# Peptides against a protein of PDB entry 5Z08: the designs that were tried, part 306

Target 1, 168 residues: chain A of PDB entry 5Z08
Amino acid sequence: RQKDEWAKKTSSLMKQLDWFIGEHLGAMLAAEELGGPVVGELMEIDPDDLSAGFNAHGKLKKATSQPDLDRRQRRIDDIWGPQDEQGQAHKRKRGADEALAASAEMRDLIEQLMNKLVEAGGDNSATYVEIPRESAAARFLVRSKVAMFHPNDARRLRLVDFGRDLDD
Target 2, 222 residues: chain B of PDB entry 5Z08
Amino acid sequence: GLPRLIDAIEEASKIPAKRRQTPIKPTIEKLTTHLYTHGASPDSLLRLADLLTLRNHLDQASLAAITRNLYPSSTVSDEVVLRFIGALGHGQLKPTLALQALFLRWLVMVYHLLENPGVLGQVYGVLFDLLDTAAIRPQLCHLLALVTRRKHVRPFRIQAILTLSRQTGGDPNLTGLLRVFKNYYPEIIVGDATKGRASAFKHPDPQWRQHLDEIQQRRSEA

## One batch from the design tools (peptide; made by RFdiffusion4, then SolubleMPNN)

Design b2_p28_2_s4 (from b2_p28_2, 15 letters changed)
Fold by OpenDDE base, seed 3:
Structure b2_p28_2_s4 (fold): chain B 168 residues (1-168), chain C 222 residues (1-222), chain A 28 residues (1-28)
Amino acid sequence: as target 1 above (168 residues)
Amino acid sequence: as target 2 above (222 residues)
Amino acid sequence: QELEEWARKLKTLEEIYQRLQYSLEEIE
């Protein structure tokens, strides 16, 4: 009985979280991944400034024609640029696909973080998830104070232990 | 009660130690014991903030002892925060840098009890401009790591941290702060900027945290 | 043990959800 109630509550909350990620967060994460504004703030940073990146001195790099930057910029332009009706349909589809991908990445990352927390049995050293890249999803979780990076390894992410903050 | 102890210390703080009729140490010990046991109310916290931040005749050991036992029993007001922020930096009228480091550490440890965490965001520039002060930099970077939002992550500040990091030989606290900035500005290259390890900004005092939580729990039950 | 794990998982999910929402509200 109690197990079934907890399972139902967990399932309900997971559905709410999945909805929240899919309907609200996914598109914003996709925009960030594509070099758009970081989730939630219209960085008045010109997309051109984002694409250029920073040099080791914190100065904006001049937009050198790096092929990968051009692809991201094209993707940004494809998502945000004015397009004809056919272009708008393709843009909407691509935007939807990227939003779905970002939603799935966020969902998977949350699940991995939670699973590692459970598996670790209280060993904080075992709670780290290896992330293949620093994603918009990972950064958002860190900004939200849901997760933290390993101090010495940006490829290792762990869930913030909320239990100690509530039960102590 | 706590107010009477504060009254006695306020009066004593106006008088040079050599001219006091009674030693202040026993009263400071009573105060710190009371603070450890019960914490400080918002009103008492403000009065103590004034004692800690304003120039008076209290000795540095007493001020440090009060700061180390400055457990809020409730929330921390903007006014209290601003007293501590106003006390930061260089100047003959300001507290010692050692005491300022304790204030910053305190702000880190009570950050979750601030009535308005946004107040620190409003004074972000004041805090950021103090990063060159080595004596307070570790705690300052930790506080900034908590306070930093995207609106604060500006190109000039990124450059300032990178420059200061090079000048300091890669201070791990600056690297840690730059890593926080990278969460808001992904294009920041942390690894190439500094050969140093990044600070994790762990809680400065787990025992102090636990004791604070015990004091805060007693309030929720009352 | 299993119930405690489920309770912890649920609390964790609640906190995650709350923090994600708060992070968006702070930005709006």
Scores: peptide ipSAE 0.336, ipTM 0.729, DockQ to the pose 0.307
Fold by OpenDDE base, seed 5:
Structure b2_p28_2_s4 (fold): chain B 168 residues (1-168), chain C 222 residues (1-222), chain A 28 residues (1-28)
Amino acid sequence: as target 1 above (168 residues)
Amino acid sequence: as target 2 above (222 residues)
Amino acid sequence: QELEEWARKLKTLEEIYQRLQYSLEEIE
């Protein structure tokens, strides 16, 4: 009986979280991945400033023709460029696909983080998930104080231990 | 009790050491022993914060000893936090930079006990403007790493950290803070000159944390 | 033991959900 109640509550909360990720967070995460606004406060930073980034000199990198910048700029131009009607439909579809992908990534990441926390049995060194890249999902979890990066390895992410905060 | 010890130290703090009728060291030792055993209530913390931050005739060793034993028994009020923040920086009326570093370390170690962590966000600018002060930079970067939110990550501050990082030859604490900023602004590029290992911002004193947890636990059981 | 694990899992999920929501409410 108690186990079934806990299972039901957990399932209900997972459904709420899945809904929240899918309906609210996924599109915003996708926008961040595509070089749009970071999930959260619209930084009063010009989108052009976002695309250029800050160089080691603290200056906005002028769009030096680095081929990878060209792909992101092409993505930004594909996202913000003059949309012919066909371009709008393709862009909407692409945006929807990216939102779904971002939602799935966030969900998977949360699941992995939780599984590692359970598997670690209190060993904080074993709680790290290896992430293939720094994603909008990973950054959002860190900003939300849900997760933290390994101090020396940005490819390793773990849940914040809430155990201390939950007993207060 | 703790209030009487604080009273005695407050009175002694008004008098130069050479003019005191009795040595204050035994009273400081009693205070630090009491703090280590029981911690400080919010009211006692405020009084101790005033003793630590206001110019008085207490010696630096005594002030440091109090700060190292400043275990909260409960929460830390905004007023206590603001006393320590107000004590930061340069000035003849301000505590020594060594003591300021201990205050910042203390704020890091008690951050989870703040009644309102948002108070540090309100004074973020004051903290950020002190990053050029090398003596407090390690602890200041650690505190800022805890406090930083999106609203604080502005272009001028990104530029300021990058500039200061170059000027310092890539201080690992600044690189660590910039990594925190990168969570809010992904396009921040830490250039080759800042290839230093980012500071991990680990807890400054695990033993102090453990002892704090024991003090906090005893209160929850009482 | 199993109930404690479920309770911890639920509490963790609740905290995750609350922190994610709070992080968005700061936007709205």
Scores: peptide ipSAE 0.336, ipTM 0.728, DockQ to the pose 0.287
Fold by OpenDDE base, seed 4:
Order: C-alpha cells, then sequence, then structure tokens
Structure b2_p28_2_s4 (fold): chain B 168 residues (1-168), chain C 222 residues (1-222), chain A 28 residues (1-28)
C-alpha cells in the first residue's frame, strides 16, 4: 500500500514535470539553443552582440562570418526572419520540433542525473553524468541550482544534493 | 550565557589592550567555545558582527578566532550580512584584508542560512568592484559564484573579469567566476586566454560545515 | 529501505520541480 502510494505520487509528479518541461520550458530552451535569449531575463545584450560572442579581451567578437555563426544566424533568421505564410508554417513547425527536442533533452538529462544519484549510493564521484556538450538544458539546470558542473570538467554534470549543501 | 560574554568583550573592545585590567583572551576562549557548542542567535550574530567589523581594540587573533567559530544557530539576517559587506575594501576604519577574507569565507559557508539571499544580489556591484583586491579575491569569487544571477551578468562585468583575468595571468578564481557567467551568457569564451584551471569553488571547510549542520539540527529538534 | 529510496526520489523530484519553477518565475 505505501509503496503504491509513493509510486503514484512519483508518477504524478513526473507527469507534472513532463508537462512543465514540455509546455513552458521547451520553447524557451529551444530559443536559447537557436541563439535566442537565454531562458530567463531578456538579455539587454543586443542579439547581434551575443551572436558575436565575447573574446578573451572582453570585447564582443566581431561577427566574423564563421559558418557556425551563419548556421545560428540562419536558425535565428529562420525563427525570426520575415515570415511569408509558407515560411511561417515551416518556421512554426521547426520551432515546435526544436521545442520538442529541447524538452526531450531536458527530460533525459534530469532522468540521467537522478539515476546517477541513485546508482552512486552516496559516492559523489559516481554521480556525474557526462554531457556531450553544454546545452541550454544543462545551463538552465545549473542556473536553477538543480545541477552543478564538475569543478575541473565542464562535461560532467551532477545533481545538487538537496539534503547536503555545497561539498563538491 | 552568550550575551554576557559578548557584553564583556564589547566593554573590553573599548579599551586598549595595554590598559585592560584583565586579559581578554580567557573571555574570547569562553566565547569561541560557546559559539562552537551552541552557535549564535540572530541577535548575538549582529552584536558579534559589530565587534568584528567596527574598529575597536580587539586583537586580530581574537577577531579571527571569533569569525572562525561564528556558527549561526538559526538564520543570518540582512543586517548581519550588510555589516560584513560594509566592512570590505580599503580604508583606515576597515578591518584587515585577512579578516575580510574570513568574513567572505564565512558568508560563503552560511549562504544557505541567509534569511534573504537576495541581499547579496543587491550589493553585487560592491562585491564585484573589489575583485581587484588580490587578498580577498578567492573568497570573493566564491561568494559571487553563489550570488550571481542573470541580472548581474552584464557586458561591462564580463569585460572587467576578462581584463582582470588577463592582468592576473588567469587567476583560477576569476576563471571560475567566468564559468558561472557562461551559464547565463553561453557566448563567453572561458579558458582560451587563461592557461589556468578554473576554481572549483568547493566548500572552504568541510569540517566547519559538518559542525554547522550539527548545530542547526539541534535547533530543529528543540 | 525501498520505501525510503522512493521517498528520497520523490523529495528530489519535488525539489527539482520547485527550483525549475522558481527559476522561471524569476524571469517573469
Amino acid sequence: as target 1 above (168 residues)
Amino acid sequence: as target 2 above (222 residues)
Amino acid sequence: QELEEWARKLKTLEEIYQRLQYSLEEIE
């Protein structure tokens, strides 16, 4: 009985979380991944300045026509560019697909983080998930104080132990 | 009790060490022992913050000993936080930079006990402007890493850290702070300019943390 | 033991959910 109640509560909460990620967070994460605003306050940084990035001197990199910038800009332009009706439908579909992908990434990342925490049995060294890249999802989890990067390896992410403070 | 010990130290703090009729060290030891055993209430924390931050005749060793044993038994008020923040920087009336580093370390270690963590966000600029002070930079970067939110990550601050990082030869604490900023601004390039490893911003004192947790637990059971 | 693990998992999920929500509310 108690196990079933816990299972039901967990399932209910997971459904709520999945809904929250899908309906509220996914689109924002997708926008961040596509070079839009970081999930959060509209950066007072000019999107053009953001696209340029910051160089080691703290100066905005001049938007050098690097092909990756072109892809991101193209994605931004594909999202925000002049929408002919057909372009709007394709953009909406692409935006929806990117939102779904971002939602799935966030969900998967949370699941991996939780699974590693359970598997580690208290060994903090074993709680790290290896992430292939820094994603909007990963950054958001860190900003939310849900996860933290390994101090020496930004490819390793772990769940914050909510019962134990800052020890890693 | 703790209030009486604080009273005695407050009175002694008004008198130069050479003019004290009684040595203060035994009273400081009693205070630190009491703090270690029971922690400090919010009211006691405020009084101790004043003793630590205001210019008085207490010796640096005593001030450091109090700071190292400044376990909150409860929460930490905004007023207490602001006393410590107000004590930072250069000036004849300011505590020594060594003591300021201990204050920043303390704020890091008690960050989770702040009544309003947002208070540190409000004084973010004050903290940030002190990053050039090498003696407090490690703890300051750690505190900023905890406090930083999107609203604080501004282009001018990004540039300031990058510039300072270059000037310092890639201080690992600054690199660590830049990594925190990168969470809000993915476009920030971390590490290309800095051959240094980023600071991990690990808890400064695991034993102190454990002891704090024990003090906090005793209060929750009472 | 198993119930404690489930309780811990649920508590963790609750905390995750709350922190994610709070992070969005700070944006709104």
Scores: peptide ipSAE 0.335, ipTM 0.730, DockQ to the pose 0.294
Fold by OpenDDE base, seed 1:
Parts: sequence; C-alpha cells; structure tokens
Structure b2_p28_2_s4 (fold): chain B 168 residues (1-168), chain C 222 residues (1-222), chain A 28 residues (1-28)
Amino acid sequence: as target 1 above (168 residues)
Amino acid sequence: as target 2 above (222 residues)
Amino acid sequence: QELEEWARKLKTLEEIYQRLQYSLEEIE
C-alpha cells in the first residue's frame, strides 16, 4: 500500500516535470542553444553584445565574421521573428523541433543525474554524469542550483544533494 | 544566560585591557561555551555582530573565538548580515583582514539560514569591489559564488575578474568565480588565461556544519 | 529500505521541480 502510493506520487510528479519541461522550458532552452537569451533571467544586455561572446580579456569579441552571426540571428528570427506566410510553417516546424530536442535533452540529463545519485550510494565521486557538451540544459540546472559542475572538468555534472546544504 | 554574558562583554569592550578590574577571558570562555551548546538567538546575533564589527577594546583572539562559535539557533536577519558586510575592506575603524575572512567564512556557512538571501545580492557590488584584497579573496569568491545571479554578471565584472586573474597568476578562487559566471555567459572563455585549477568552493568546515545542524534540529523539536 | 529510497527519490524530484520553477519565475 505505502509503496504503491509512493510509486504513484513519483509517477505523477514525473509527469508534471515532463509537462513543465516540454511546455515551458523547452522553447527557452532551444532559444539559448541558438544564441538567444539565457533561460532564467532577463538580461538588459543587448542580445547583439551577447552573441559576440567574450575573449580571454573579457572584451566582447567584435563580430568580425559576419556570416555566423547572420546564421544564429536568422535562426532566432526564424523561431521568434515576424511571421511571413510561407517562411512561417518551416520556421515554426524548426522551432518546434529544436524545442522538442531541448526538452528531451533536459529530461534525459535529469534522469541520468538522479540515477547516478542513487547508484553512487553516498560516494560523491561516483555521482558525476559525463555530458557530451555544455548545453543550455546543463547550465540551467546549475543556475537553478539543481546541479553542479566538477571543479576541474566541465564535462562532469552532478546533482546537488539537497540533504546536504553546501557542496562537499 | 546569554544576554548577561553579552552585557558583561559589552561593558568590558569599552575599557582597555590594562584598565579592566577583572580579566574578561573567563567571560569569553563562558560565552563561547554557551554559543557552542545552544547557539545564538536573532537578538543575541545582532549584539554579537556589533561586538565583532565595531571598534572596541576586545583582543583579536577573543573576537576570533566568538566568530568561530557564532552558531545561529534560528535565522540570520538582514541587519546581522549588513553589520558583517559593513565591516569589510580597508580602514582604521574596520576589523582586521584576518577577522574579515572569518566573517565571510561565517556568511558562507550560514547562507542557508539567511532570512533574505537577496540582501547579499543587493550589496553584490560592495563585495565584488573587494576582490583585489588578497587576504579575504578566498572566502569572498566563495560567498560571491553562492550569491551570483545573472543581474550581477556584467561585462565590466567579467573583465575585472579576468584582469585580476592575470595579475594574481591565476588565483584558483577567481577561476572558480569565473566558472560560475560562465553559467550565465556561456561565451566566457575559462582557462586560456590561466592553466590554474578552479576552486571547488567546498564547505569550509564540515564539523561546524554538523554541529550547526544539531543546534538547528533542537529548535525544531522545541 | 526500499520505502526510504522511494521517499528520497520523491523528495529529490520535488526539490528539482521547485528549483526549476523558481528559476523561471525570476524571469517573469
């Protein structure tokens, strides 16, 4: 009885999380991956300044090569730009596909992080998931204080142990 | 009780050690023992914050001993936080840099007990401008790593960290803070300027954390 | 043991969900 209730509650919460990721978070994560605004906080920073990136000196890289900025801006404009008729359907489909991909990545990452935490049995060194890239999903989990990167390896991510206040 | 001990120390703090009729050390030991056993209430924390941050005649060893035993029994108010933040930096009226490092370490260890964590975000600029102070930089970077939000990650601050990292030969704490900034600005290049290891910003004192948890649990049972 | 593991898993999921939601509410 109690086990079945816990299983039902867990399943219900997973469905809510899946819905939240798919309906609210996925599109924003996709926008971040495409060089749009970072999820979770409104920057009053001009998106154009952000897209240039920062060099090793903390200076905005001057957008020297026009072509790649045009491609990212075109992708953002394709997802969020004014809807001209024929371009709209292809743009909407591409935006939807990117949002679905971002949602799936976030969902998979959360599942891997949780599974590793359970499997590690309290060994913090074993709780790290290896990520193929630093994604918008990974960064959002870190900003949300859900996950943390390994201090020496940005390819390793672990779930924050919510039973322990500060990262040991 | 704790209030009477604080009263005695407050009065003694007004008088130079050579002019005191009675040694204050036994009263400090009673205070630290009480704090270790029971923690400090919000009211007691405020009074102790004033004793620790305001210029008085207490010796550095006594101030350090109080700070190391400053276990909150409840929450930490904005007013208490602001007393410690106001005590940071250079100046003849400010506590020693060694004591300031202990205050920053304390703020890190009690961060989860703040009534309003946002208060530290409001004074973010004050904290950030102290990063050039080497003696407090390790604890300051750790506190900033907890406090940093997107609104704080600005181009001028990114540049300031990168510049200071080069000037310091790649301080691991600055690299650690820059890695926190990278979560908000993925375009930040971390590592090209300094082959240095990033700080993990681990809990400064696991034993202190465990003892704090024990004090906090006793309150929830009462 | 199994119930404790399930309880821990559920608590972890709840905390994840809350933190993700809070991070979005800071945008709105």
Scores: peptide ipSAE 0.334, ipTM 0.726, DockQ to the pose 0.293

Design b2_p28_3_s1 (from b2_p28_3, 9 letters changed)
Fold by OpenDDE base, seed 3:
Structure b2_p28_3_s1 (fold): chain B 168 residues (1-168), chain C 222 residues (1-222), chain A 28 residues (1-28)
Amino acid sequence: as target 1 above (168 residues)
Amino acid sequence: as target 2 above (222 residues)
Amino acid sequence: ARRLRELEEIFLRLTYQLLGTEGLKLAL
């Protein structure tokens, strides 16, 4: 009975986490990767704002014609193509695809971190996941105090062991 | 009445001080006088919590004056508590650390009036992770000392306090919190971290407490 | 139990970091 209740609660909470990542976090992570604002430090970014691109300061590009497009902004503009109706549809689709990719990366990273924590059996050295890059997802987990980088290697990330009990 | 004073301050909070047609200071003084005399109802507390925690154009002196006079006439709802906890930490949208310290002090002083003290226990992880922020640590440790139960005393938190205690040269507030943990698990090995002077977590303002008790007594007679 | 506690603490921190007060309400 108690095991079944814990299993149900765990499954429910995992669904809520997946929903939260997909509906809220993914778009903001994608914005940070595109040179937008740091996730959780500024206002919620509308997915439609992703299509407008960001300046070097992570602010939405106002439609003002000034020519000094930073290299990152040129890449965003090259990514998003001309401002015609087809270009806007392609922009919205690509923003959605990047939000989906960021959501999937965050979910996979959390799953890997949780699995490594279980597999390590209490060995802190074995709890590290190797990450291919310092992603917005990895940085957000660290800012949230959920994960920590290895002190000597920023490509190694571990989950904080919240679950260990003194009565266990 | 109090609602009309809050309405005027809410409207003024939307406008930069340089663009206001009328000075807000006289209205703030009327509000703080009213709060000192009568306290704030649950509904008024929620509205004032929003004014204190949301980014607006109110000056820091006005926000601090409201917080110092934020006497509940009744209970404190979970919603009010969560507004203050949600305003803690670092970020461009967060209140100043000085104001956050006043919020934590307020939560300590009104802890006995919370409708559900368990709500602070549910968000314990968020509060605990802010212990590295030196400016709020004294009040945060005091609040955590009130909130801590056996379920919150975990190996990672023990290790975190021990590490932070070493880094700070043995902060008396951290030593006090470790003693609270040891009350639930006497077997916890804290080493030299508990040999130092610990904070006694005394009431932060006895005069404020006395005045709160007078306001609460008037409500029970009405 | 351990996995549930881990997820609860993860979800609390992520929602709070992103949404503040509204994030806390989601975690309760």
Scores: peptide ipSAE 0.732, ipTM 0.922, DockQ to the pose 0.822
Fold by OpenDDE base, seed 2:
Parts: sequence; C-alpha cells; structure tokens
Structure b2_p28_3_s1 (fold): chain B 168 residues (1-168), chain C 222 residues (1-222), chain A 28 residues (1-28)
Amino acid sequence: as target 1 above (168 residues)
Amino acid sequence: as target 2 above (222 residues)
Amino acid sequence: ARRLRELEEIFLRLTYQLLGTEGLKLAL
C-alpha cells in the first residue's frame, strides 16, 4: 500500500516535471544556448522571441539592420535565415526543435543524475555524472542548487542527496 | 480609504519619479500613517505585497517605509507569503537584498498571524538554499529557526550549515540554526560549530510587536 | 520514499528558480 502510493506520487511528479521542462524550461534553455539571457534571470521568453535572436546583452534584437552586428549575431541570423515567411516558418521550427532538444537534454541529465545517486549507494565519489559540455541545462541545475560540479572538474556533475534521512 | 491610497501608489509606480506630475511622497506618508493606525486587510496586504515585490518605479525609501508599517489587521494568506518568498534571492527583477531582509524580518514578526504556517515548511528548501546570501542570513536564520521541524533536518542540510559555518568563521545565526537542528536530533555530530556564540533569535522589534498586538486587538473588538 | 523526496526537492528548486512565486505555486 504505502509503496504503491509512493510509486504513484513519484510517477505523477515525474510527469509534472516532464511537463514543466517541456512547456516552460526547454525554450529558455535553448535561448541561453543561443546566446540569449541566462535562464531564470529574465522574464519568460516566448518561442517566437527565440526566433528574433538576442544581442550581446541578451536583449531581443529589434529588426533594425545595424551593420556592426557582432559575429555571433551573424551566426544567429545565419542559423535563423532570411526574414521572409518561409524563413520565419523555418525559424519557428528550428526554435521549436532547439527547445525540444534542450528539454530532452535536461530530462536525460536529471535521470542520469538520479540514477548515479542511487547506484553510488552512499559513496559521494561515485555520484558524479560525466557531462560532455557545460550546457545551459547543467548550469541551470547548479544555479538552482539541485546539482554541484566537482571542485576540480567542471565535466563532473552530481545531484544533491536530498532524499537521505537521518532515520534511514 | 486605504484602497484609494494603494490605487494612487500603483499608478505612480508605473511612472518614473522624474515624470510624475505630483510628488508621491505625501501619498506614501498618508499610506504609512493609515497602515500604522489601522493595519492592512488581507486584500490590501496582497496589493501591497505586489507593490513591494514587483519591479516598479517606487524609490527604496518608500518601499522600506511601507514594509516597516506593514501591520496586518487580520491574518496573512499563503499568497502573500509566497509573494515575499518568490521575491527572495538574486536577479535583476528581484528586490534589493536590503528590502529582502526587511521582508524576512516582517515574516518573522507576523509568523503567528499566518493562515497556514505549514506553507513555509513546504518551501523550506528554497529558504534554506539562500543561507549563503550574507545580507539576508540573519533574518533568514531567524525565520528558519521558527519553521524548522524534524522532517527538515536532513544530512545534506546539516553538512551545508557546517560547511557554511566554517566558511563564515562561525556566524552566530548559523550556530543558532544548528542548535535548532540539534534539538530535533541530539545525536548529530556538530563538532565545535555549536560551541561558539549563537543568536538567541529574539523578536526583532518589541515596539512593532506591541503596536501589532494593539491593531489585532481592535479587530477582535470590532 | 527516498526517490520521491529527491524529486520533490528537485521540482521545488527548478520551478522556483525559473518562475519565482508562480514556480512555488506549481510545486505546492
């Protein structure tokens, strides 16, 4: 009975987390990866705002053709293509695809972190996941105080062991 | 009445000080005088919480003056509590750390008027993770000392306090919080971290408490 | 139980970090 209730609650909360990642977090993580604002420091970014790109200060680009667009800005414009209707549709699709990719990365990273924490059996040294890069997802987990980098290796990330009890 | 004063301040908060046709200071003084005399109803309290926590064009002195006079005439709702907790931490849209410290002090002083004190226990993790922010730590430790229950005393939190205590040279507020943890689990090994001076977590403002009690008493007689 | 507690604390922190007050409301 209690195990079944805990399993149901865990499953329900996992679905809520997956929803939250997909509907809210993924687009903002994708924006940060594209040189947008740091996730959680600014207002919600509409996926449509992702398509407009960001300046070096993380502000939404106004459509003004200023010639001294930083190389990063050209790369964003190249990634997002021409401002025609087809280009806008491709931009929106690409923005959606990047948001989906960021959502999947965050979900997978959380799952790996949780699995490693269980597998380690209380050995903190064994709780580290190797990450291929410092992603927006990894940085967000660290800013949120959910995960910690290894002191000497930013490619190693571990989950905070919130679940351990003194009565266990 | 109070709603009209709030309306005027809300409208003024949308406009930069240099572009206001009328100085807002006289209206703030009327508001703070009204709050001091009558307190804030639940509805007014929510509106004031929004004014205090949302980014607007009000000056810090005005926001601090409102916060110092934020006497509830009734209870404090979960919504009001969550507005203040949601305003904590770092970020461009967050209030100043000085104002956040006043909010935490306020929550300590009105803790006995919360409709559901358990709401702070549910967001305990968020509050606890802010302990590294030195500017709010004194008031945060005091609030956590009130909120902490056995279920919140976890190995990772004990370790976090011990680590932060070492890093701060034994902050008396952290020592005080660690003593609260030890009250629930006497067996926890805290080492020398508890041998130092600890905060007693006394009421931050006895005069404010007395005045709050007078406002609350008038409500019970009405 | 441990996995549920872990997930609750994760969800609380992520929602708060992103959405502040509204994030707290989602987590409660």
Scores: peptide ipSAE 0.733, ipTM 0.922, DockQ to the pose 0.821
Fold by OpenDDE base, seed 5:
Structure b2_p28_3_s1 (fold): chain B 168 residues (1-168), chain C 222 residues (1-222), chain A 28 residues (1-28)
Amino acid sequence: as target 1 above (168 residues)
Amino acid sequence: as target 2 above (222 residues)
Amino acid sequence: ARRLRELEEIFLRLTYQLLGTEGLKLAL
């Protein structure tokens, strides 16, 4: 009975987390990966604003033609293609695909972190997940105080053990 | 009345100081005088919480003056509490750390007027994770000392306070918070971290408390 | 129980970090 109630609450909360990642977080993580603003430091970026691209300071490029073609800006402009209607449609689709990819990465990373915490059985050294890169997802988890990098290795990430009780 | 003063300040807050046709300072002084004399209703508190916590064109001195005179005439809603908690931490859209410290001090001073003090216990994790922010730590530890229950005392939080206490050279506010934790779990091994000077978490402003009590009494007689 | 507590603390922090006040309302 109590176990079933906890299982139901856990399942419900997992669905809410999945919804939150998909509807709110994914697009902003994708923006950060594309050189946009750091997630959680600025207001919600409208998914439509993603399509406008970002300047070297992570601010939304307003359409003003400032000439400083930094190589990173060229890559963003090359990724985003010509400003024609077809280019805008391709930009929107690519932005949506990147948001989906970022959502999936965040979900997978949280799942891996939770699984490693359970598998470690209380050994903090065994709780680390190896990450292929310092992603926007990994950085967001650390900024949120949900996860921590290994002190000597930024490719190792662990979940904070919130679930441990003193009465256990 | 108070609503009309808030309306004028809300409209002025949308406009940069250099573009305002009229100085806002006289209206802020009228607002703070009204708040000092009568307090703020729940509806007025919510509107003022938005003015204090949302990024606008009001100057820091005006925001601080409003916060120092933010006497509730009645209760404080969960929504008002969540506005102030939501404004804590680092970010370009967050209020200054000095203003955040005033918000935390305010929450301590009005804690007994919260409609649901349990709401602070639900957001305990958010408050606790801000302990590394030195500028707000004194008021934050005081608020946490009021809010802490047995369910909040977890191994990771004990370890976090112990680590931060070592890093800060034994901050008296952290020592005070560890003593609160030890009241729920006397068996917690905190070592020398509790032997140091601890904050007693006394009321931060006795004069403000007395004035609040006078405002609250007028409501009970009405 | 442990997994639920872990998820509650994760969800609270992620929603707050992203949405502030509105994130807190979502997590409560």
Scores: peptide ipSAE 0.732, ipTM 0.922, DockQ to the pose 0.821
Fold by OpenDDE base, seed 4:
Structure b2_p28_3_s1 (fold): chain B 168 residues (1-168), chain C 222 residues (1-222), chain A 28 residues (1-28)
Amino acid sequence: as target 1 above (168 residues)
Amino acid sequence: as target 2 above (222 residues)
Amino acid sequence: ARRLRELEEIFLRLTYQLLGTEGLKLAL
C-alpha cells in the first residue's frame, strides 16, 4: 500500500517535471544556448520571444528594433532565417525544435544524474555523470543547487543526494 | 484610507522618479504612518508585498520604510509569504540583498501570525540553499531555526552547514542552526562546529513586537 | 520514498529558480 502510493506520487511528480521542462524551461534553455539571456536571471522567454532573437547583450529584441548586426545576431539570424512570412514560420518551427531539443537534454541529464546517484549506493565518488559540455541545462541545475560540478573537473556533474535520510 | 495610498504608490512605482509629477515621499510617509497606527489587512499586505518584491521604480529607502512598518492587523496569508520567499536570492529582478534581509527579519517577527506556518516548511529547501549568501544569513538562520522540523534534518543539509561553517570561520548563526538540528538528532556528529559561540535567535526588535501586539489586540476587541 | 524525496527537492528548486513565487506555487 505505502509503496504503491509512493510509486504513484513519484510517477505524478515525474509527469509534472516533464511538463514543467517542456512548457517553461526548454524554451529558456534553448534561448541561452542561442546566445540569449541566462535562464532564471531575466524575464520569462516564451517560444515567440525566441523567434524575435536577442541583442548583443542577450536581451530580447523588440520586433521594431533594428537587428544590431553583431556576430551573435547574425548567428541567430542564420539559425532563424529571414523575417519574411516563410522565414518567420521557419523561425518559429526552429525555435520549437530547439526548445524540444533543450527539453530533451535537460530531461536526459536529470535522469542520468538520478540513475548515477542510485547506482553509486552511497559512494559519492561514483555519483558523477560525465557531461560532454557545460550546457545551459547543466548550468541551470548547478545554479538551482540541484547539482554540483566536481571541484577539479567541470565535465563531471553530480546530483545532490536529497533523498538520503538519517534514519536509513 | 490605506487602499488609496497603495493605489497612489502603485501608480507612482510604474514611473521613474525623474518623470513623476508629484514627489512620492509624502505619500510614503502617509502610508507608513497609517501602517504604524492601524496595521495592514490581508489584502493590503498582499498589495504591499507585490510593491516590495516586484521590480519597480520605488527607491530603496521607501521600500525599507514600508517594510519596517509592515505590521499585520490580522493574519499573514501563504500568498504573502510566498511573495517574500520568491523575492529571495540573486537575479536582475530580485530585490537588493539588504531588502531581502528586511523581508526575512519581517517573516521572523510575524511568524506567529502566519495562517499556515507549514508553508515555510514546504519551501525549506529554497531557504536553506540561500545560506551561502552572507548578507541574509543571520535572518535566514533565525527563520530556519523557527521552521526546522525533524523531516528537514537531512545528511546533505548537515554536511552543507558543516562545510559552510568551516568556510565562514564558524558563523554563530550557522552554529545556532546546527544546534537546532542536533535537538532533533542528538547523535549528529558536528565536531567542533557546535563548540563555538551560537546565536540565541532572540526577537530582532522588541519594540516592534510590542507595537505589533498592540495592533493585534485592537483586532481582538473589534 | 527516497526517489520521491529527491524529485520533490529537484522540482522545488527548478521551479523556484525559473519562476520565483510562481514556481513555488507550482511546487506546493
Scores: peptide ipSAE 0.734, ipTM 0.923, DockQ to the pose 0.826

